# Peptides against a protein of PDB entry 2AUS, part 21

Target 1, 323 residues: chain A of PDB entry 2AUS
Amino acid sequence: ADIKREVIVKDDKAETNPKWGFPPDKRPIELHIQYGVINLDKPPGPTSHEVVAWIKRILNLEKAGHGGTLDPKVSGVLPVALERATRVVQALLPAGKEYVALMHLHGDVPEDKIRAVMKEFEGEIIQRPPLRSAVKRRLRTRKVYYIEILEIDGRDVLFRVGVEAGTYIRSLIHHIGLALGVGAHMAELRRTRSGPFKEDETLVTLHDLVDYYHFWKEDGIEEYIRKAIQPMEKAVEHLPKIWIKDSAVAAVAHGANLTVPGIVKLNAGIKKGDLVAIMTLKDELVALGKAMMSTQEMIERSKGIAVDVEKVFMPRDWYPKLW

## One batch from the design tools (peptide; aimed at target 1 T205 E218)

Design b2_p13_4 (made by RFdiffusion4)
Pose (drawn by RFdiffusion4):
Structure b2_p13_4 (pose): chain A 309 residues (1-127, 142-323), chain P 13 residues (1-13)
Amino acid sequence: ADIKREVIVKDDKAETNPKWGFPPDKRPIELHIQYGVINLDKPPGPTSHEVVAWIKRILNLEKAGHGGTLDPKVSGVLPVALERATRVVQALLPAGKEYVALMHLHGDVPEDKIRAVMKEFEGEIIQRKVYYIEILEIDGRDVLFRVGVEAGTYIRSLIHHIGLALGVGAHMAELRRTRSGPFKEDETLVTLHDLVDYYHFWKEDGIEEYIRKAIQPMEKAVEHLPKIWIKDSAVAAVAHGANLTVPGIVKLNAGIKKGDLVAIMTLKDELVALGKAMMSTQEMIERSKGIAVDVEKVFMPRDWYPKLW
Amino acid sequence: SADREEITELYES
């Protein structure tokens, strides 16, 4: 997921006018929240659905959604997209996820076999692909390990299968998600407590600084997604419901294939929309016309890059 | 507030 993609510039002269839109990290606080995402450290106990409901109450929001469900007892990274950026969690499906898990073996197994068997579970699995498994600690029947997986991978099922392969059987004692696409345990990971308090600092004390840092621009959700940057003049057509045509492309990532989920970005690096690539990168460069992206969801409001009559 | 109390109780439990 976190492979840095090469950027290819097709129109080296394209410029963006600062009058239109906002750099993503410079939105007025209200707009920042309307188009924000929270990198939430989900506490054990509540369902992911319940956590989102609490967030909507705390922030007095109409809409919100999470990216990748965590079960009630699972803690860790739970991206929660807000308001107008609610559906941006779609961008996380192609990005991977990472967990730290505690596996309790129902029988004694030599460490040698445990490491050897765990390694064999990398690659593909049926229940999804397991990118990597790193054993952190093996204390008796307790195995602590870090695992990177494709989205929708059920870790409980993976541990169960490891138990079968070892014949002794296995139980997942606990699970914490450490990564969900670009969201990880860094300075943006916040708790529900921080969110409530920072919201009070803003609405009661008039200080926006803390609630601002607790909420990320929605563009964070597409950090690991192939991107196509378009001209200012092309943003309006897309913001108004048109698919993206090739003439509007300024630069794009290498490696885009037909059918790939892509993010359409302004030259300010704001998220305009998510869509499916109808052409490859090379075709987008060589061709002068045609639909480059079948737009699935528009995020940018019509007001930022307006059509003027 | 109600949210403060509820969320505090959640982290203390």

Design b2_p13_4_s1 (made by RFdiffusion4, then SolubleMPNN; from b2_p13_4, 6 letters changed)
Fold by OpenDDE base, seed 3:
Structure b2_p13_4_s1 (fold): chain B 323 residues (1-323), chain A 13 residues (1-13)
Amino acid sequence: as target 1 above (323 residues)
Amino acid sequence: SELEEEIRALYEA
């Protein structure tokens, strides 16, 4: 999520009509909810699916989905995409995660050795998925981006860890324990980040959602529920983006692939096969798709399919058909 | 509400 992507302008004369679409900051409350994502503080105890079911009950929603399962005992950042935004969670599944973990060692180890060994686990690690995972139990590499030791108290090690999606912290701790020669287990785990969603002022509880919904429905105060729900565009902040002409928006919203002439600007470093967000010039999410060209190819070519559109989010009527 | 009681029970557990 922290990768600043350069923006390359392909068409510097492209303008957008202010009357078309609904920018994230200008959606009526009902529309904001329909295209929303909650940065939920998941309590320990319930499953991620149970929590999503409660959100649907609280907010009277037909559909919702979460941006990556937390185990029942794991608390913290669970992005929950609402209604028409539900499928934006596919952008969050591959996103990096951060956790704070408490590791309990099964023997005494000098602090200097703990620090040295844990530092060696930054980078590529080999993991086997746990038995309970629906994922085939094949050995795979995962990247540990960073390990920050917060506290060492005897056999208890509190640390922050940034990891590639699908890294199992329980398995990491097990391997650290083996490397230390004494063994270890995960005592506690909290997720502090899921891609662009982190512990910040946007983090809300289920209790907050109850209160904020009542303030809206009973008292007519929409401010709290509006702040508790992020626009779906937040869920794609970490993706490479392609901004398109107003004349291309309706076609993409109808499920047409994005062609090179429709591109106004794009992020640097797009590779063929990357998941990309197709945006309007007002930073509205039109669709997610697979890049069929690199950034360089999208600049150099005058024609061709730039993005294979996989999932449309924008309604078909927000922009006129200009083809 | 029954829902508020259910949610409260989740945080007290």
Scores: peptide ipSAE 0.049, ipTM 0.787, DockQ to the pose 0.690
OpenDDE base, seeds 1, 2, 4, 5: peptide ipSAE 0.023, 0.019, 0.031, 0.020; ipTM 0.683, 0.633, 0.731, 0.638

Design b2_p13_4_s2 (made by RFdiffusion4, then SolubleMPNN; from b2_p13_4, 7 letters changed)
Fold by OpenDDE base, seed 1:
Structure b2_p13_4_s2 (fold): chain B 323 residues (1-323), chain A 13 residues (1-13)
Amino acid sequence: as target 1 above (323 residues)
Amino acid sequence: SELEEEISALYAA
């Protein structure tokens, strides 16, 4: 998720009108909520869907969606996109995840052997989805980006693991246990990261949301609920970005594809087929789309469709029609 | 509130 992307400037003279749009830091509280994402600390017990229903009840929302299911017993980072931002979760579903897991071994294994074997599970692994998964139980590869052993206490192994989206930690632990020769199971699991969302000052509980909503509605204090809700732009921080001219914003907001002349700056390393975020020069999310060109092609070409716009987020009226 | 009690029950379960 921490891929630093170079920014290539295509038009260094492009200016933005400060009167147009609503930058993430300048949204009225109601508008901030409409375009918000909560970094929720999901409790153990409820389903991710139940927790989303709770957030909707607490905040009096019509729509919300989560950035990737946590099992009932799993706690931690659950991004919940609100109202008009609900569909931004599509950017989070493919994002890498981090977990802290407690693995219980079914026999005694020397610590050196535990460390050696767990290190071998860094990289590409073959997994079979669990029976409970709605996904077809086909064997698939997944990346384990890193395994960090935090503590070993006899048969209990606490570790941090960074994984590709849809890696099953329970299955990983089962395979580690088999490789150790004694077997193992997942005792505890917490998600500590989902793409750009991590355990930080933005992580909030359902209780925090109740209190903060009360402070806003009853006491007129907006600051707490404002801090508890991240702008939807946070949910796309890990994506490659394309920044567009003010004159292109309204067209894209109406669902027009982004053409090459509309590009002001873009991240390096965009490939054809990549999910990209189309941004204003004020870092407002206009839309998500599929890159139809590489970064290089978007620089070298004078015309053509750069991005096939799949999902618009920005209202049509934030920027004037200049066509 | 009933809501706070229900949420507290969710975290305690």
Scores: peptide ipSAE 0.041, ipTM 0.775, DockQ to the pose 0.622
OpenDDE base, seeds 2, 3, 4, 5: peptide ipSAE 0.028, 0.025, 0.030, 0.025; ipTM 0.736, 0.685, 0.737, 0.684

Design b2_p13_4_s3 (made by RFdiffusion4, then SolubleMPNN; from b2_p13_4, 4 letters changed)
Fold by OpenDDE base, seed 1:
Structure b2_p13_4_s3 (fold): chain B 323 residues (1-323), chain A 13 residues (1-13)
Amino acid sequence: as target 1 above (323 residues)
Amino acid sequence: SELEEEITALYES
């Protein structure tokens, strides 16, 4: 998520009309909710689906979806996309995750050996999905980006771990235990990050949502519920972005592919096949799509399809049709 | 509220 991407400007004279669209910071509360994502602190106990159902009940919503399942016993960061933003979760599924895990060892191991062996699990690991996963039980490689040991107390090892999406921490702990020669199991797990969503001031509980919704509906106080809901644009912060001309926005909002002439600026390092966010010059999410060109090709070419638009989010009427 | 009680019950389960 913290990948700083260079911004390359193609058209430094491109301006945006301030009367068009609804920038994330200027959305009325109802519209903010329609295009919102909650950084939910999922409690241990309920399934991620049950928690999404609760959010829908609390906030009187027709649709919502989560950015990646947490097991019932796992707490922490669960992004929940609301209403018209529901499908933005597709941007969060491939995003890296961070966890804090408590590993219990089944025997005594010197601390120096624990530290040495756990360090060897940074990098590429081979995992088998657990039996309960709907995913085919094929061996697959996953990246462990980092392991940070927080505390070692005898047989209990508290650690932070950054991982590629779909890395199973329970399986990681099992393999660490095997490598230590004593065996181990996962005692506790909390997710502390899901892409751009982390443990910060935006993290809210189900109880917070009840209270904040009450303050809005009964007392007319919008501030709390507004702060509890992030704009859908937050859910794409980790993606490479392409910013487009005002004249291209309505076409893309109608499902047209983005062509090279519509590009004002873009992130460096886009590859063909990458998931990209198409943005307005006001940082409004228009659509998600598949890059059909690299950044370099989008700079050098005068024409062609830059992005195959897969999912439109912006309403068709926010920007005028200029074609 | 009934809703708060139901949510509290989810945390205690």
Scores: peptide ipSAE 0.040, ipTM 0.769, DockQ to the pose 0.457
OpenDDE base, seeds 2, 3, 4, 5: peptide ipSAE 0.031, 0.029, 0.031, 0.028; ipTM 0.748, 0.742, 0.747, 0.733

Design b2_p13_4_s4 (made by RFdiffusion4, then SolubleMPNN; from b2_p13_4, 5 letters changed)
Fold by OpenDDE base, seed 1:
Structure b2_p13_4_s4 (fold): chain B 323 residues (1-323), chain A 13 residues (1-13)
Amino acid sequence: as target 1 above (323 residues)
Amino acid sequence: SELEKEITALYES
């Protein structure tokens, strides 16, 4: 998520009409909710699906979806996309995750050996999905980006771990235990990050949502519920972006592919096949799509399909048709 | 509220 991407400007004279669209900071509360994502602190106990159902009940919503399942016993960061933003979760599924885990060792191991062995698990690991996963039980490689040991107390090892999406921490702990020669199991797990969503001031509980919704509906106070809901644009912060001309926005909002002439600026390092966010010059999410060109090709070419538009989010009427 | 009680029960389970 913290990948700083260079921004390359193709058209430095491109301006945007301030009367068109609804920038994330200027959405009325109802529209903000329609295009919102909650950074939910999922409690231990309920399934991620049950928690999403609760959010829908609390906020009187027709649709919602989560940015990646947490097991019932796992707490922490669960992004929940609301209403018209529901499908933005597709941007969060491939995003890196961070966890804090408590590993219990089944025997005594010197601390120096624990530290040394856990360091060897940084990098590429081979995992088998657990039996209960709907995923085919094929061996697969996953990246462990980092392991930070927070505390060692005898047989209990508290650690932070950054991982590629779909890395199973329980399986990681099992393999660490095998490498230590004593065995281990996962005692506790909390997710502390899901892509751009982390433990910060935006993290809210189900109780917070009840209270904040009450303050809005009964007392007319919008501030709390507004702060509890992030704009859907937050859910794409980790993606490479392409910013488009005002004249291209309505076409893309109608499901047209983005062509090279519509590009004003773009992130460096886009590859063909990458998931990209198409943005307005006001940082409004228009659509998600698949890059059909690299950044370099989008700079050098005068024509062609730059992005195959897969999912439109912006309403068709926010920008005028200029074709 | 009934809703708060139900949510509290989810955290205690």
Scores: peptide ipSAE 0.047, ipTM 0.773, DockQ to the pose 0.477
OpenDDE base, seeds 2, 3, 4, 5: peptide ipSAE 0.032, 0.030, 0.034, 0.030; ipTM 0.749, 0.741, 0.760, 0.733

Design b2_p13_5 (made by RFdiffusion4)
Pose (drawn by RFdiffusion4):
Structure b2_p13_5 (pose): chain A 309 residues (1-127, 142-323), chain P 13 residues (1-13)
Amino acid sequence: ADIKREVIVKDDKAETNPKWGFPPDKRPIELHIQYGVINLDKPPGPTSHEVVAWIKRILNLEKAGHGGTLDPKVSGVLPVALERATRVVQALLPAGKEYVALMHLHGDVPEDKIRAVMKEFEGEIIQRKVYYIEILEIDGRDVLFRVGVEAGTYIRSLIHHIGLALGVGAHMAELRRTRSGPFKEDETLVTLHDLVDYYHFWKEDGIEEYIRKAIQPMEKAVEHLPKIWIKDSAVAAVAHGANLTVPGIVKLNAGIKKGDLVAIMTLKDELVALGKAMMSTQEMIERSKGIAVDVEKVFMPRDWYPKLW
Amino acid sequence: EEELLEKIEEVEE
């Protein structure tokens, strides 16, 4: 997921006018929240659905959604997209996820076999692909390991299968997500407590600084997604419901294939929309016309890059 | 609100 993509510039002269839109990290606090995402450290106990409900109450929001469900007892990274950016979590499906898990073996197994068997579970699995498994600690029947997987991979099922392969059987004692696409345990990971307090600092004490840092621009959700940057003049047509045509492309990532989920970005690096690529990168460069992206969801409001009559 | 805050403190402990 976190492979840095090469950027190819087709129109080296394209410029963006500051009058329109906002750099993503410079939105007025209300707009920042309308188009924000929270990198939340989900506590064990509540369901992911319940956590989102609490967040909507805390932030007094109309809409919110999480990216990738965590079970009630699972803690860790739970991206929660807010308001207008609620559906941006769609951008996380192609990006991978990472967990730290504690596996309790129901029988004694030599460490040698445990490491050898765990390694064989990398690659493909049926229940999804397992990118990597790194054993952190093996203490008796307890195995602590880090695993990177494709979205929708059930870790409980993976541990169960490892138990079968070892014949002794296995139980997942605990699980914590450490990565969900671009969301990881860094300075943006916040708790529900921080969110409530920072909201009070803003609504009661008038200080927006803390609630601002606790919420990321929605563009964070597409950091690991192939991108197509378009001219200012092309933003309005897309923001108004039109698919993206090739003439509007300024630069794009290499490696885009027809059918890939892509993010359409302004020259300020704001998220305009998510869509499916109808052409490859090379076709987008060589061709002068045609629909480059079948737009599935528009995020940018019509007001930022307006059509003037 | 108070009840929700208490619940959050509890679940985070």

Design b2_p13_5_s1 (made by RFdiffusion4, then SolubleMPNN; from b2_p13_5, 6 letters changed)
Fold by OpenDDE base, seed 5:
Structure b2_p13_5_s1 (fold): chain B 323 residues (1-323), chain A 13 residues (1-13)
Amino acid sequence: as target 1 above (323 residues)
Amino acid sequence: MEELIERIRELEA
């Protein structure tokens, strides 16, 4: 998720009107909540759906959604998108994940052998989804980006693992146990990352949300609830971006496709078919869409549809119609 | 709401 993308400028003379829109850091608190994402520390016990229902009740919200299911027994990073930002979770579902896992071995294995075998599981692995998954139980390839052993204590192996979305750590541990010849099971699992959301100062509990909402509603203190909610733009930081002219913003906010003349700057390495974020020059999320051109085609062409707009987030009135 | 808050405290204790 932390791949620094080069920014290519097409129009170095393009300016933005400071009176238009609501930049992420300048939203009134009610508007900030309407376009917010919580980096929730999900406790073990409840389902991800129960936790989302509780957040809706705590914050008096009509809509919310999560950035990828955690099993009931699994704790840690659960992005929860609020109200008008709810649909931004589609950017988080395909994002890489990190976990800390405790693996218990069913027999004694020398530490050097544990380290050697676990290193072989970095790269492409074949998995079968568990019975309880809504996903068809077909064999599929997944990427393990890295495995970092944190601690080995006899039969207990604590490790950090970075994985492609929809990699099952329980299945990985089972296969590691088979490769070691003794068998293994997953004792504990915590998710430490979901795309741009990680364990940092933005991570909050359900208890924090209760307290922070109370401080706002009863004491008039907005600071805590403002810090507990990230702008929806955080949920697209890992996507390739296209920044557009002020004159193109209202059209895209009305659901028009982005055409090449509307582009001011864009990230390098966009391919046809990629999910992209359409941004204002003030780094406001206008829409998500499918790239219809590569970065190179968007630079070289003077006209044509650059992005097929799939989901609009920005209200239609934040920027004037200039067509 | 009180029952929910109690349940949250039990889960996060």
Scores: peptide ipSAE 0.394, ipTM 0.933, DockQ to the pose 0.965
OpenDDE base, seeds 1, 2, 3, 4: peptide ipSAE 0.366, 0.381, 0.377, 0.367; ipTM 0.925, 0.928, 0.927, 0.925

Design b2_p13_5_s2 (made by RFdiffusion4, then SolubleMPNN; from b2_p13_5, 4 letters changed)
Fold by OpenDDE base, seed 5:
Formats: sequence, structure tokens, C-alpha cells
Structure b2_p13_5_s2 (fold): chain B 323 residues (1-323), chain A 13 residues (1-13)
Amino acid sequence: as target 1 above (323 residues)
Amino acid sequence: MEELIEKIRELEE
């Protein structure tokens, strides 16, 4: 999520009409909720689906979805996309994750050996999904981006780990224990990051949501519930972006594919087949789609389909039809 | 809703 992407400008004269659309910072509270994502601190105990159902009851919502399952016993960062933003979770499912884990060793191991062996697990690892996983139990590679040991207290090892989506920390700890020769198990696990969502000032509890909704409905104070809900655009911050002309927005909002002439600026390093976010010049999310060209092809070509539009988020009436 | 709020408090304490 923290990879700064270069922005390449194709049309430096392109302007946007300030009267069109609803920028993320200028949505009325009802509209902000309709296009919102909560950075929820999921408590241990409930399933991710139970928590989503509770949020729907608390906030009087018709639909919501989560950005990646946490096991019942696992706490921490659970992005919950609301109402019209529900489908933005597709951007979060493949995103990297960070956890803080407590590993308990089944024997005594010198600290230097613990540190050395855990460092060897950075990079590509082979995992088998757990029996209870909806994923087929085939051996697969996963990336461990980093392991940071926070504390070692005898047989207890507290560590931070950054991983590719669908890496099982329980399985990682089991393999570390085998490599140490004593065995190990996962005592505690908390998710501290899911793509662009992390432990920061935007992290809220279920109790916070109850209180903040009450303050809005009973006292007319919208400030707290407004801060507790992030704009859906937050959920795509980690994706490569393509910014389009005002004249192209309504067509894409109607489900038309993005053509090369509609592009104003774009991130470097887009490859054919990448998931990309189509944005207005006001940083509003129009749609998610599959890149049909590289960044270089989108710069060099004068015509053709740049993005196959898969999911439209923007309403059809926010920008005028200019064709 | 009250039962849900009570359950949430118990889970987050």
C-alpha cells in the first residue's frame, strides 16, 4: 500500500468542472455513508460475517461486505464496505496484510537461533491451507514480505509479519517451530493492516459506531459518524490509478470501457491484466477495471480500449452525458 | 438492539 507510484500526465490542459460530482471530502453525511468503508477493530469471538451483520443493524444499512475474513479468535483491522461501496472489497481481498502474532515454543531455544531461523522465513514459503478453509487444500507459494521480532520472553516470541493475501500465520508458526526443532503454536493473533487500512486514528470499535450513530440521530451531531466512516476511495489507495476527462466520466459510469482518449493522467507501472481504479480529476472513484494495456501503451497509443470496466461505483447522474 | 449493545460491550471489555 505504501508504494509511491509515479504519475504520468498525458493532458496537462485538462480541467474539471467544480459543480460536477461529489469529491470524497464534500459528500453530505447520508451520501458519505452510502459510499463509505469502516476501518473496524474486530473484537475476538465473533465471525467476520456476524460483525458485518451487526454493523448493518447498528447503522440501519441494507448491505455491507468485509475486505477479508478474520478468524473468530483473531482481532484487529477489518475493513467493512457499506451500501453502494460494498463491492470495493474486491480491491482489498488481494491486498497485503500485516499481523502481530504471539508464538509459543514447545522447548527452549537460544534467542540468537530464534532470530536467525525466523529471518530465513522472509521471502517465498510453501503453505497448505487449513482443513476448514474454503480454499482448495493445494500446496501454494506465498510471500512473507518481512518478519520483525518485537519481543522474546523465554518460549514466547512476539513478532510483526507482513504477508501476501491468504498467507496463514498459524501455518507459518508451525513451520518455524519445526525449523527450530522444538515445535511451536500460535497463542495470539491480531491483524494490524489490510492494504491501506491500518491501526491509526481511523480505527473504530463496534461500541464507537453505536455511540456515534446515536449522537447523529438523537443529538444531530454528524462529526463523529463522519470521521468513523472513510470514503470508498480509501479502499483503492493501493491500486494503480487512471484519471479521466470529465467528458469520459458519464460513459464509464454507464458501464462503457475506458478508451485511451479519455485518459488525462495515470500511474506508471500498470501492466496488462492489472486491477486499476478509474478516477475523476477530483479523485472520485468511478469504477474498477482490468487494464487492457500497459502504462506505456496507454501513453503511446491514440485509440483503443485502455480498461475493461468490471465494477461501476459512481452514479450515472453525478457527471453530465457529453456524447 | 439493546441485547446487541450489551453483547458488544461484553466482547470489547
Scores: peptide ipSAE 0.347, ipTM 0.920, DockQ to the pose 0.971
OpenDDE base, seeds 1, 2, 3, 4: peptide ipSAE 0.187, 0.311, 0.262, 0.324; ipTM 0.868, 0.910, 0.896, 0.914

Design b2_p13_5_s3 (made by RFdiffusion4, then SolubleMPNN; from b2_p13_5, 7 letters changed)
Fold by OpenDDE base, seed 2:
Structure b2_p13_5_s3 (fold): chain B 323 residues (1-323), chain A 13 residues (1-13)
Amino acid sequence: as target 1 above (323 residues)
Amino acid sequence: MEELIREIERLEA
């Protein structure tokens, strides 16, 4: 998620009309909510679905969805996409995750051995999904990006771990315990990151949402609820982006595929088959789609389908029909 | 709102 992607400009003369669209920072509060994502601090106890149902009750919403299930006992970062933004969770499901975990060892192990063995679990690991997972229980590889040991207190090991989506920390801890020769279990788990969402000033509780909604509805104070809700564009910050001409926006908003002539600028390193975000020149999310070309092909070609548009977010009327 | 807060608190406990 932290990889700064180079931006390649195809059309350096492309301008945008400031009267068209609704940039993320300029949405009226109702529209901001309709295209919002909450960086929720999920409490331990409830399911991710119960928490989404509560957010819908608190904020009087018809639709919401979460950016990747946390188990009932697991707390921390749960992105919740609201209303018209609900489908942006598709961008968050495959995103990397970070956790802080407490591992309890079933025997005494020297600290040097703990550190050495845990370092061997950085990189590719083999996992099987747990029985409770909706995912097929096939053996699969997953990436552990990093393991940072925070504290070792006898048999208790507190560590930060960055992982590929759908890595099971409980299974990782079980395998670490086996490699240490004493066994281990997961005592506690908190998710500290889900793609672009992390523990920062945007993290809010369910209680915060109750209070902030009350301040808006009863006291007329919009500031708190506005700050508590991120624009849906936050949920695609980690994706490769393609920025399009104003003349292409309405067609893409109608579900037309993006063709090469519509591209103004794009990130380097797009591969065929990648999930990409189609953006306006005002950094508004138009759609998510599948890249049908590499970045290089999108530069070299004068025509063809660049992106197969899968999910449109932008309303059809924000930009004029110029086709 | 108070009932919802009490529901949340009961599930966080």
Scores: peptide ipSAE 0.103, ipTM 0.812, DockQ to the pose 0.507
OpenDDE base, seeds 1, 3, 4, 5: peptide ipSAE 0.073, 0.096, 0.085, 0.092; ipTM 0.793, 0.804, 0.801, 0.806

Design b2_p13_5_s4 (made by RFdiffusion4, then SolubleMPNN; from b2_p13_5, 7 letters changed)
Fold by OpenDDE base, seed 1:
Structure b2_p13_5_s4 (fold): chain B 323 residues (1-323), chain A 13 residues (1-13)
Amino acid sequence: as target 1 above (323 residues)
Amino acid sequence: MEELIEEIRRLEA
């Protein structure tokens, strides 16, 4: 579920200069690519790293990074952040994921029992990371947000599952199979969502990217490649946001921490330690940082560091220095 | 580019 966040206005008189910055909708195609994220439909077969390497070759890019590994055999939603947007993947790594999985049962189980047992796996589950993961094999709790059974055909169970980042669907299916008493394995897996990226009109293949890049370079048609690349701001839609004054933008773009006087509006429910997106009044991503105050403290206080700036995205020259 | 397109086609099949 998209967390609807209330917006609290701190300064209702704050205006923005339309001549400063480059709003996501007004970026020239080259600049759009430099600050882009592709919602890639990863094919089964290649690694997520191979696919990122191919995108770099197709689009003639120096840098790119993915918003969370899919195993070679797993298809579907792989956000790929481009060039200057590459670091935005840090916002996507902790984001919730959705999958469609095919579970094969190793014995016959009544459908009513399948449905009852799978419902018990909604909520907190204990997982052990697989041996092949770069993650230390410690037992850890993970959240299963929902399980939706799509189809049951004998021993084959097709289901949609929403999970906390770093939940292993293979391990979930193994535990479901144990709870059913017959055992089970993961036959197929597709990722249908990674935070704000889902199966929608923005989902593109590697073939689409080849064709769209060709149309741009050979035919001068930028429309397709522009549509195939989302602005980096898409990759932070799920984060709590803080919108800042035009006079604060250049300082933050130079790596200065955000102070309370720079805040125009902010989302409700920010806690100290949260990852937050610092935005302009034109919804441009300036930086990611760690909240040093709650929303309430940012409203009530006149002074102090609101956000410890960790990653700057905006160029230093988009807004004037007003200090 | 052609080799890359053929490589992609082989892996999506």
Scores: peptide ipSAE 0.032, ipTM 0.748, DockQ to the pose 0.815
OpenDDE base, seeds 2, 3, 4, 5: peptide ipSAE 0.030, 0.029, 0.032, 0.030; ipTM 0.745, 0.738, 0.752, 0.748

